Peptides against a protein of PDB entry 5YCA. Designs and how they scored, part 38

Target 1, 132 residues: chain A of PDB entry 5YCA
Amino acid sequence: RSLPAERNPLYKDDTLDHTPLIPKCRAQVIEFPDGPATFVRLKCTNPESKVPHFLMRMAKDSSISATSMFRSAFPKATQEEEDLEMRWIRDNLNPIEDKRVAGLWVPPADALALAKDYSMTPFINALLEASS

## One batch from the design tools (peptide)

Design b1_p28_1 (made by RFdiffusion4)
Fold by OpenDDE base, seed 4:
Structure b1_p28_1 (fold): chain B 132 residues (1-132), chain A 28 residues (1-28)
Amino acid sequence: as target 1 above (132 residues)
Amino acid sequence: SEEEEAEEAAEFEELMEELHKEAEEEAE
């Protein structure tokens, strides 16, 4: 598959230690019509553009938003590029489409596979290890 | 700080509201 050419410079080094990022994660309860749900979030700011994106994990099943990962990793991606990647995820991973929150949600193992592709491994490791 | 955390929490709430709206639209 073809990923967007320009990647968020925040993710230039996939080999960095993830442990300093763990305390930057925060658990937050979100109220939905069918009841509350807890998410673990990590605010990731592009050091060049200063535009932030949130990475997020559902506390209940540890699923992570692949869509949010993609948007953070490739902030200049076209809609066509996003659609192409989301199709690849549907065909090759085990995504779930949650009725409450848009995007493709993937289990931890799949999230780490994507993290490797997007050069986001430290950030996803931190997000997975953070308490909820 | 507590203020910074409150602001970040509010930003996340806004994002989740948008994503919830999108999910509702996709279900229609």
Scores: peptide ipSAE 0.742, ipTM 0.945, DockQ to the pose 0.942
Fold by OpenDDE base, seed 2:
Structure b1_p28_1 (fold): chain B 132 residues (1-132), chain A 28 residues (1-28)
Amino acid sequence: as target 1 above (132 residues)
Amino acid sequence: SEEEEAEEAAEFEELMEELHKEAEEEAE
């Protein structure tokens, strides 16, 4: 597959220690019509554009939003590029489409695979290790 | 700070509301 050419400079180094990011993660309860659900979130700000994106994990099953990862990693991606990547994820990984929250949610192992592709490993490791 | 935490929480809540709306639209 072909990923977008320009990546968020926040993710320039995939080898950084993730431990300092763990305490930056926050658990938050979101109220839905069918009841509350807890998410763990990490606010990631593009150091160049100053545009933030939230990475997010469902506390219940540790699923991570692949869509949010992509949007954070590739801020200049077209909708077509996003659609192409989401299709690839559907075809090659084990995504779940949650009825409450849009996007493709993937289990931890798949999230880490994507993180490697997107150069986001420290951030996803931190998100996975954070308490809920 | 408490203020910064509250602000980020509000931002996330807004995002989740938008994503929830999208999910509802896809289900229809």
Scores: peptide ipSAE 0.742, ipTM 0.945, DockQ to the pose 0.939
Fold by OpenDDE base, seed 5:
Structure b1_p28_1 (fold): chain B 132 residues (1-132), chain A 28 residues (1-28)
Amino acid sequence: as target 1 above (132 residues)
Amino acid sequence: SEEEEAEEAAEFEELMEELHKEAEEEAE
């Protein structure tokens, strides 16, 4: 598959130590009509544009939002490019479409596979290791 | 700071509200 040509410069080095990112993660309870749910979030700011994106994990099953990963990694991606990648994820990984929160949510192993593709490994490792 | 953390929490809550709205629309 083809990914967008321009990537967020925040992810220029996939080999960075993830440990310093762990304390930047935060657990947060979100209230939904059917009850509360806890998420672990990590705010990732593009160092050039200063546009932030949240990476997020469901505390209950450790699922990661692949959609948020893509949007953070490829800030200039077209809707068509996003749609193509989301279709690829549906066809090749094990995404879950949560009824409460839009986007494709993937288990930790799939999240790390995507992280490698998007050069986001330190950030996803930190998100997965953070306390909920 | 506590203020910065509260602001970040509010930003995330707003994002989650929008994503929840999208999920509800997709379910219709």
Scores: peptide ipSAE 0.742, ipTM 0.945, DockQ to the pose 0.944
Fold by OpenDDE base, seed 1:
Structure b1_p28_1 (fold): chain B 132 residues (1-132), chain A 28 residues (1-28)
Amino acid sequence: as target 1 above (132 residues)
Amino acid sequence: SEEEEAEEAAEFEELMEELHKEAEEEAE
């Protein structure tokens, strides 16, 4: 598959120590029509543009939003590029489409696979290890 | 700080509202 050419410079080094990012994660309860759900979030700011994106994990089953990962990693991606990647994820991984929150949610192992592709490994490791 | 955390919480809530709306639209 083809990923967008330009990547968020925040993710320039996939080998960074993730432990300092763990305490930056926060658990938050979101109220939905069918009841509350807890998410763990990590605010990731592009150091050049200063545009932030949230990475997010469902506390209940540890699923991570692949869509949020993609949007953070590739801030200049076209809708067509996003759609292409989401189709790839559907075809090659084990995504869940949650009725409450849009995007493709993937289990931890798949999230880490994507993280490697997007050069986001430290951030996803931190998000997975954070308490909820 | 408490102020920064409150702001981030508010930002995330807003994002989740948007994503919830999108999910509802996809379900219709």
Scores: peptide ipSAE 0.742, ipTM 0.945, DockQ to the pose 0.944

Design b1_p28_1_s1 (made by RFdiffusion4, then SolubleMPNN; from b1_p28_1, 14 letters changed)
Fold by OpenDDE base, seed 2:
Structure b1_p28_1_s1 (fold): chain B 132 residues (1-132), chain A 28 residues (1-28)
Amino acid sequence: as target 1 above (132 residues)
Amino acid sequence: SAAEEERELREFEEEMRRLAEEARRRAE
């Protein structure tokens, strides 16, 4: 598959130590009609554009939003490019479409596979290791 | 700081609200 040409400069080095990012993660309870759910979030700001995106993990099953990963990694991606990647994820990984929160949610192993593709490995490792 | 934490709490709640609304629309 083809990914967007331009990537968020925040992710220029996929080999960085993830441990300094762990304390930057935060657990947060969100209220839904069917009850509360806990998420672990990591705010990632594009150093060039200053636009932030939250990476997010469901505390209950450790699923991570692939959609949020993509949007953070590829700030200039078109909707068509996003749609194509989401279709690829559906066809090749094990995504869940949650009834409460939009986007494709993937298990930790799949999240790390995507992280490698998007050059986000330190950030996803930190998000997975952080306490909920 | 506490102020920064509170700001991020609100920002995340707002994002989750938008995503929740999108999910509800999909279910309709």
Scores: peptide ipSAE 0.710, ipTM 0.941, DockQ to the pose 0.910
Fold by OpenDDE base, seed 4:
Structure b1_p28_1_s1 (fold): chain B 132 residues (1-132), chain A 28 residues (1-28)
Amino acid sequence: as target 1 above (132 residues)
Amino acid sequence: SAAEEERELREFEEEMRRLAEEARRRAE
């Protein structure tokens, strides 16, 4: 598959130690019609544009939003490029389409596979290790 | 700071609200 050419400069080095990012993660309860759910979030700011994106994990099953990962990694991606990648995820990984929150949610192993592709490994490791 | 934390709480709630609304629209 082909990914967008321009990547968020925040993710220029995939080999960085993730441990300093762990304390930057936050657990937060969100209320839904069917009840509350806890998410772990990590605010990631593009150092050039200063535009932030939240990476997010469901506390209950550790699923991570692949859609949020993509949008953070590729800030100039077109809708067509996003759609193409989401289709690839559906065909090659094990995404969940949650009824409460839009986007494709993937289990930890799949999230780490995507993180490697998007050069986000330290950030996803931190998100997975953070307490909920 | 406490003010920064509160701001981020609100920002995330707003993001999740938008995603929840999108999910509801797709289900209809």
Scores: peptide ipSAE 0.710, ipTM 0.941, DockQ to the pose 0.915
Fold by OpenDDE base, seed 1:
Structure b1_p28_1_s1 (fold): chain B 132 residues (1-132), chain A 28 residues (1-28)
Amino acid sequence: as target 1 above (132 residues)
Amino acid sequence: SAAEEERELREFEEEMRRLAEEARRRAE
């Protein structure tokens, strides 16, 4: 598959130690019509544009929003490029489309596979290891 | 800081609300 050409400079080095990012993660309870759910979030700010995106993990099953990963990694991606990648995820990984929150949610192993593709490995490792 | 944390709490709530609304619209 083809990914967008320009990537968030925050993710220029996929080999960095993730440990320092763990304490930057936060657990937060979100209220939904069918009840509360806890998420672990990590605010990731593009160092050039200063535009932030939240990476997010469901505390219950550790699934991670692939859609949020993509949007953070590729700030200049077109909707067409996003749609193409989401289709690829549906076809090649094990995404869940949660009824409460939009986007494709993937299990930890798939999240790490995407992280490698998006050069986000330290951030996803930190998100997965953070307390909920 | 506490103020920064509170801002991020609100920012995340807003994002999640938007995503929740999108999910509800798709279900209709």
Scores: peptide ipSAE 0.710, ipTM 0.941, DockQ to the pose 0.929; fails the geometry check
Fold by OpenDDE base, seed 5:
Structure b1_p28_1_s1 (fold): chain B 132 residues (1-132), chain A 28 residues (1-28)
Amino acid sequence: as target 1 above (132 residues)
Amino acid sequence: SAAEEERELREFEEEMRRLAEEARRRAE
């Protein structure tokens, strides 16, 4: 498949050691109408534009928001490009569409597959290893 | 700092609120 041409320069090196990123992750409880849920988050700031995005993991089942990954990796992507990638994820991976939080949520193995495609492996490894 | 952490807490809460609202609209 094709991905957007321009990638967030934060992810220029997919081989970086992920361990320094682990302490940057934070667990946070979010209140929903049906009760609280814990997320692990990692704030990722584009070093050129200074625009931040949160990568996020559900503490309960370690699902990671693929939508947030895509938006962080490809800050200049069109809505059509995002829709195309989300359709690919639906067709080729095992996404969950949570009733509480929008976006496509994928299990850890699928998240790491996407991370490789998006050059985000250190960040997703850190997010997965962080405590909740 | 504590102030930076509190700001980030609020930023994430706001993001999650927006995503929650989107999810609710989808369910309607």
Scores: peptide ipSAE 0.710, ipTM 0.941, DockQ to the pose 0.908

Design b1_p28_1_s2 (made by RFdiffusion4, then SolubleMPNN; from b1_p28_1, 12 letters changed)
Fold by OpenDDE base, seed 3:
Structure b1_p28_1_s2 (fold): chain B 132 residues (1-132), chain A 28 residues (1-28)
Amino acid sequence: as target 1 above (132 residues)
Amino acid sequence: SAAEQEELDAEFKKLMEELAKKAEEAAK
């Protein structure tokens, strides 16, 4: 498939050691109508634009926000490009449905597959290994 | 808090600088 041409320079090297990123993750409890849920966040700042994006993991089942990954990786992507990629994920991976949260969420194995495509492997590994 | 966020941002910046150095060394 085709992905946006310009990628966030933060993700220029997919082979870096992820372990230094683990302590940069932060757990956050969010209150929902049906009770509290814990998320793990990793702040990723574009070194050129200085715009931050937070990669997100649900602590309970380790689901990762694919939408957040895409927006962080491709800051100049059009809405059409995002919609096309989200459709591809629905057709080829195993996204979950959670009415409490926005965006498209995927299980850990799918998140790592996307991470390879987006050159985000160190960041997703760190997010998955962080404590909650 | 704002103070905690500033500390986190400073730590992240330091991490990015360290990663950049490691990447350059790994490329040689």
Scores: peptide ipSAE 0.018, ipTM 0.422, DockQ to the pose 0.027
Fold by OpenDDE base, seed 2:
Structure b1_p28_1_s2 (fold): chain B 132 residues (1-132), chain A 28 residues (1-28)
Amino acid sequence: as target 1 above (132 residues)
Amino acid sequence: SAAEQEELDAEFKKLMEELAKKAEEAAK
């Protein structure tokens, strides 16, 4: 696969301490037709463009939106690049099918693998450790 | 605050809607 050339400068250092990000996460209950579900989200703002993206975790099983990760990591990515990566994830990882939510969601282990590829490890660690 | 939470909720919903739209387009 080929990842986009330009990455969000927010993720310049994959080795930073994630603990300061934990309290920045927020839990949110979303109502669905089959009942409420809790999500944990982390607001990630591109320091150059000032455009925010939300990283999202389903609280119950800790599934994380790979789509949101990709969009945050690669703000200038084309739709073709996104589609290519999502296809790669589907073919190589273990995405979870949930008809209630949009995008491609992956289990924690896969999220951390992607985080390494996208240089987002501190942010994904924080998202996973945050309370719901 | 309530206002901040409402803003966050709105942004979250917007993101989900955007993802849904793109997912539908990609599924074609």
Scores: peptide ipSAE 0.027, ipTM 0.579, DockQ to the pose 0.440
Fold by OpenDDE base, seed 4:
Structure b1_p28_1_s2 (fold): chain B 132 residues (1-132), chain A 28 residues (1-28)
Amino acid sequence: as target 1 above (132 residues)
Amino acid sequence: SAAEQEELDAEFKKLMEELAKKAEEAAK
């Protein structure tokens, strides 16, 4: 597959310690028709454009929004590039089916695989380890 | 893109609000 050429400069170093990011995560309980569910979110601000993106996790099964990861990593990506990547994820990883939420969501192992590809490992580690 | 992320966040918020409203209505 081909990923977009320009990546968010926030993710220039994939080897950074993730622990300082853990307390920056925020948990929120949302009431659904079938009961309450907790989500964990991490605000990620592009240091050049100052535009924030939010990474998010479903607390119960630790599923991560791959769509949010892609959009944060590649702020200048086209819709076609996103569609291509989402199709690749569907074909090569194990996305979940949850009609309650928008976007494409993946389990923790897949999220970490994507994080490596997008140079987002510290941020995804922090998101996964944050309290809910 | 940044704009798409904002739309995603807005859609998520809207969905959550709508679901919360539905939950409240169902509880009445």
Scores: peptide ipSAE 0.026, ipTM 0.589, DockQ to the pose 0.080
Fold by OpenDDE base, seed 5:
Structure b1_p28_1_s2 (fold): chain B 132 residues (1-132), chain A 28 residues (1-28)
Amino acid sequence: as target 1 above (132 residues)
Amino acid sequence: SAAEQEELDAEFKKLMEELAKKAEEAAK
């Protein structure tokens, strides 16, 4: 597959220590018709554009929003490029289906695989290790 | 505060809805 050419400069170094990012995560309880669910979010700001994106994890099953990962990693991606990547994820990884939430969500192992591809491993590790 | 939390929840839900719409469109 082909990923977008330009990547968020926030993710210039995939080898950085993730531990300082852990306390930057925040838990948020969202009310749904079937009851409350807790999410963990991490604010990721593009240092050039100053546009923030929130990476998101479902606290209970540790599912990660792949859609938010892609949009954060590739701020200049076209809709066609996003669609292509989401189709690739559906075909090659193990996305979950949750009617309560939007976007394409994947289990931790898949999230880490994507993180490697997108050069954002420290951020996903921190998101996964944060308490809820 | 409760008001601040409600605002955050609303923003989160809005973001989720936006992501959902785009994901659904991509799946068609």
Scores: peptide ipSAE 0.027, ipTM 0.575, DockQ to the pose 0.270

Design b1_p28_1_s3 (made by RFdiffusion4, then SolubleMPNN; from b1_p28_1, 15 letters changed)
Fold by OpenDDE base, seed 4:
Structure b1_p28_1_s3 (fold): chain B 132 residues (1-132), chain A 28 residues (1-28)
Amino acid sequence: as target 1 above (132 residues)
Amino acid sequence: SAAEEARELEEFREEMRRLAALAAERAK
């Protein structure tokens, strides 16, 4: 598949130690109509544009938002490019269905596979290891 | 700081609302 040409410079080095990012994660309870759910989030700010995005994990099953990963990694991506990648994820990975949230959410193993593709491995490792 | 954390939490909630298609967060 073809990913967008420009990547968030925050992710220029996929080999960095992830442990300093762990304490930057935050656990938050979100109230939904059917009850509360806990999420773990990591604020990721593009060092060039200063635009932030949150990477996010559902605490209960450790599912991670692939949509948020993509949007953070590729800040100049078109909607068509996003749609193409989301279709690829549906066809090749194991996204879950949760009626409470839109976008694609994937299990930890799939998130790490995407992280490698997007050069986000330290950030996803930290997000997965953070306590909830 | 506490103020910074509160602002960041609100930013996160806003982003979650963009992803929350069928279930909106309860009004607070």
Scores: peptide ipSAE 0.401, ipTM 0.792, DockQ to the pose 0.387
Fold by OpenDDE base, seed 3:
Structure b1_p28_1_s3 (fold): chain B 132 residues (1-132), chain A 28 residues (1-28)
Amino acid sequence: as target 1 above (132 residues)
Amino acid sequence: SAAEEARELEEFREEMRRLAALAAERAK
């Protein structure tokens, strides 16, 4: 598959130590029609544009928002590029179905696979290790 | 600070809403 050409410069080094990012994560309870659920989020700001995106984890099963990963990694991606990647994820990984949340969510192993592709490994590791 | 945390939480909520909005558009 092909990914967008321009990547968020925040992710220029996939080998960074993730531990300093762990304290930057925040846990938050969100109310849904069928009850509360806890999410862990990590604010990721593009150092050039200063535009932030939040990486997101469901605390209970550690599912990660692949959509948010993509949008953070590829700030100039078109809707078509996003759609193609999301279809690839559906066809090749193991996204979950959760009616409470929008976008495509994947289990930790899949998230780490995507993180490698998007050069986001430290950030996803931090998100997964953060307390909830 | 508390104010910064509150702003960040709101930004997070807004991003969650944006995800929802896009999902709705795709469902048409």
Scores: peptide ipSAE 0.416, ipTM 0.801, DockQ to the pose 0.506
Fold by OpenDDE base, seed 2:
Structure b1_p28_1_s3 (fold): chain B 132 residues (1-132), chain A 28 residues (1-28)
Amino acid sequence: as target 1 above (132 residues)
Amino acid sequence: SAAEEARELEEFREEMRRLAALAAERAK
């Protein structure tokens, strides 16, 4: 697959220690028609454009939003590039189906695989280790 | 602060809604 050429400069170094990011994560209960669910989020701001994106984890099963990862990593990606990557994820990884949430959500192992591809490993590690 | 947390929570909710809207459009 071909990932977008330009990446968010926030993710220039995939080898950084993730532990300082853990306390920046926030756990929050979100109300849905069928009841509450807890999410863990990490606000990630592009240091150049100042545009933020939230990385997201469902606390119960630790599923991570792959869509939000992609959008944060590749701020100038076209819709076609996003669609291509989402199709690749469906074909090669193990996204879950949850009617309460939109986008593709993947289990922790898949999220870490994507994080390596997107150079987001410290951020996803922090998100996974944060308390809920 | 509490105010900052409330703002970020709202931003998060907006992001969740944006994802939902996009998914709905794709399903059409």
Scores: peptide ipSAE 0.411, ipTM 0.799, DockQ to the pose 0.506
Fold by OpenDDE base, seed 5:
Structure b1_p28_1_s3 (fold): chain B 132 residues (1-132), chain A 28 residues (1-28)
Amino acid sequence: as target 1 above (132 residues)
Amino acid sequence: SAAEEARELEEFREEMRRLAALAAERAK
């Protein structure tokens, strides 16, 4: 598959130590019609554009929003490019279906595979290790 | 600070709502 050409400069180095990012994560309870659910979030700001995106994990099953990963990694991606990547994820990975949340959410192993592709490994490791 | 955390929480809620809204618009 082909990924967008320009990537968020926040992710220029995929080899950095993730541990300093762990205390930057925050746990939050969100109320849904069928009850509360806890999410862990990490605010990631593009150092050039100053546009923030939140990486997000469901605390219970550690599912991570692939859609938010993509949007953070590729700030100039077209809707078509996003659609193509989301289709690839559906066809090649194991996204979950959760009616409470929008976008594609994937299990930890898939999230780390995407993180490698998007050069986001430290951020996803921190998100996965943060307390809830 | 507490104020900063409150602002970040609101930003997170806005992003969650945006994600949901975009999905709804695509589905119509």
Scores: peptide ipSAE 0.411, ipTM 0.798, DockQ to the pose 0.507

Design b1_p28_1_s4 (made by RFdiffusion4, then SolubleMPNN; from b1_p28_1, 9 letters changed)
Fold by OpenDDE base, seed 4:
Structure b1_p28_1_s4 (fold): chain B 132 residues (1-132), chain A 28 residues (1-28)
Amino acid sequence: as target 1 above (132 residues)
Amino acid sequence: SAAEEAEEDAEFEEEMRRLAKEAEERAK
């Protein structure tokens, strides 16, 4: 498959040590109509544009938002490019569409596979290792 | 700082509310 041409410069080096990112992750409870849910979040700011995106993990099942990963990795992607990638994820991985929160949520192994594709491995490792 | 953390909490809350609204629209 083809991914957007321009990637967030925050992710220029996929080999960086992830451990310094772990303490930057935060657990946060969000209230929904059916009750509270805990998420682990990591604020990722594009060093060039200064535009932030949150990476997020559900505490209950450790699923990670692939949609948020894509939007952070490819800040200039078109909606068509996003739709194409989300279709690829549906066809090749094991995404879940949560009833409470939009986006495609994937288990840890799939998240790490996407992280490799998006050059986000240190950030996803940190997000997965952080406490909830 | 505590103030910075509170600000990020608010930012995340806002994003999650947006995503929740999108999920609600999908369910209609």
Scores: peptide ipSAE 0.716, ipTM 0.940, DockQ to the pose 0.921
Fold by OpenDDE base, seed 5:
Structure b1_p28_1_s4 (fold): chain B 132 residues (1-132), chain A 28 residues (1-28)
Amino acid sequence: as target 1 above (132 residues)
Amino acid sequence: SAAEEAEEDAEFEEEMRRLAKEAEERAK
């Protein structure tokens, strides 16, 4: 598959130590009509555009939003490019479409596979290791 | 700081509310 050409410069080095990012993660309870749910979040700001995106993990099953990963990694991606990648994820990984929160949510192993593709490995490792 | 954390909490909640609305619309 083809990914967008321009990537968020925040992710220029996929080999960085992830441990300094762990304290930047936060657990947060969100209230939904069917009850509360806890998420672990990591705010990632594009150092050039200053546009932030939250990476997010469901505390209960450790699933991570692939959609948020893509949007953070590829700030200039078209809707068509996003749709193509989301279709690829549906066809090749094990995404879940949660009834409460939009986006494709993937298990940790799939999240790390995507992280490698998007050059986000340190950030996803930190998100997975952070306390909920 | 505590103030910065509270601000990020609010930002995240706003994002989650947006995503929740999208999920609700999909369910219609």
Scores: peptide ipSAE 0.717, ipTM 0.940, DockQ to the pose 0.942
Fold by OpenDDE base, seed 1:
Structure b1_p28_1_s4 (fold): chain B 132 residues (1-132), chain A 28 residues (1-28)
Amino acid sequence: as target 1 above (132 residues)
Amino acid sequence: SAAEEAEEDAEFEEEMRRLAKEAEERAK
């Protein structure tokens, strides 16, 4: 598969220590029609554009939004590029389409695989290790 | 700070509401 050419400068170094990011993660309860759900979130701001994106994990099953990862990693991606990547995820990983929240949600192992592809490993490690 | 955390809480809730709306539209 082909990923977008331009990546968020925040993710220029995939080898950084993730531990300083852990305290930046926050657990938050969101109310839905079928009841409350807890998410762990990490606000990631593009150092050039100053545009933030939230990475997010479901506390219940540790699923992580792959869609949010993609949008954070590739802020200039076209809709076609996103669609192609989401199709790839459906075909090669084990995504869940949650009824409450849009996007493709993947288990931790798949999230880390994507993190490697998107150069986001420290951020996903922190998100997974943070308390809920 | 507490104020910064409150702002981020509000921002995240807004994002989640947007994604929830998209999910509802998909379900129709």
Scores: peptide ipSAE 0.717, ipTM 0.940, DockQ to the pose 0.949
Fold by OpenDDE base, seed 3:
Structure b1_p28_1_s4 (fold): chain B 132 residues (1-132), chain A 28 residues (1-28)
Amino acid sequence: as target 1 above (132 residues)
Amino acid sequence: SAAEEAEEDAEFEEEMRRLAKEAEERAK
């Protein structure tokens, strides 16, 4: 598959130590009509544009939002490019579409596979290791 | 800082509310 040409410079080095990012993760409870749910989040700011995106993990089953990963990794992606990648994820991984929150949510193993593709491995490792 | 964390909490909640609305629209 093809991914967008320009990537967030925050993710220029996929081999960096992830441990310094763990303390930056935070658990947060969000209220929904069917009850509260806890998420672990990591605010990721593009060092050039200063535009932030949250990476997010469901505390209950450790699912991670692939959609948020994509949007953070590819800040100039078109809607068509996003749609193509989301279709690829549906066809090749094991995404969940939660009734409460939009986007494709993937289990940890799939999240790490995407992280490698998006050069986000340290950030996803930190997000997965953070306490909830 | 505590203030920075509170601000990020608010930002995250706002994003989650947006995503919740999108999920509701998808269900229609």
Scores: peptide ipSAE 0.717, ipTM 0.940, DockQ to the pose 0.941

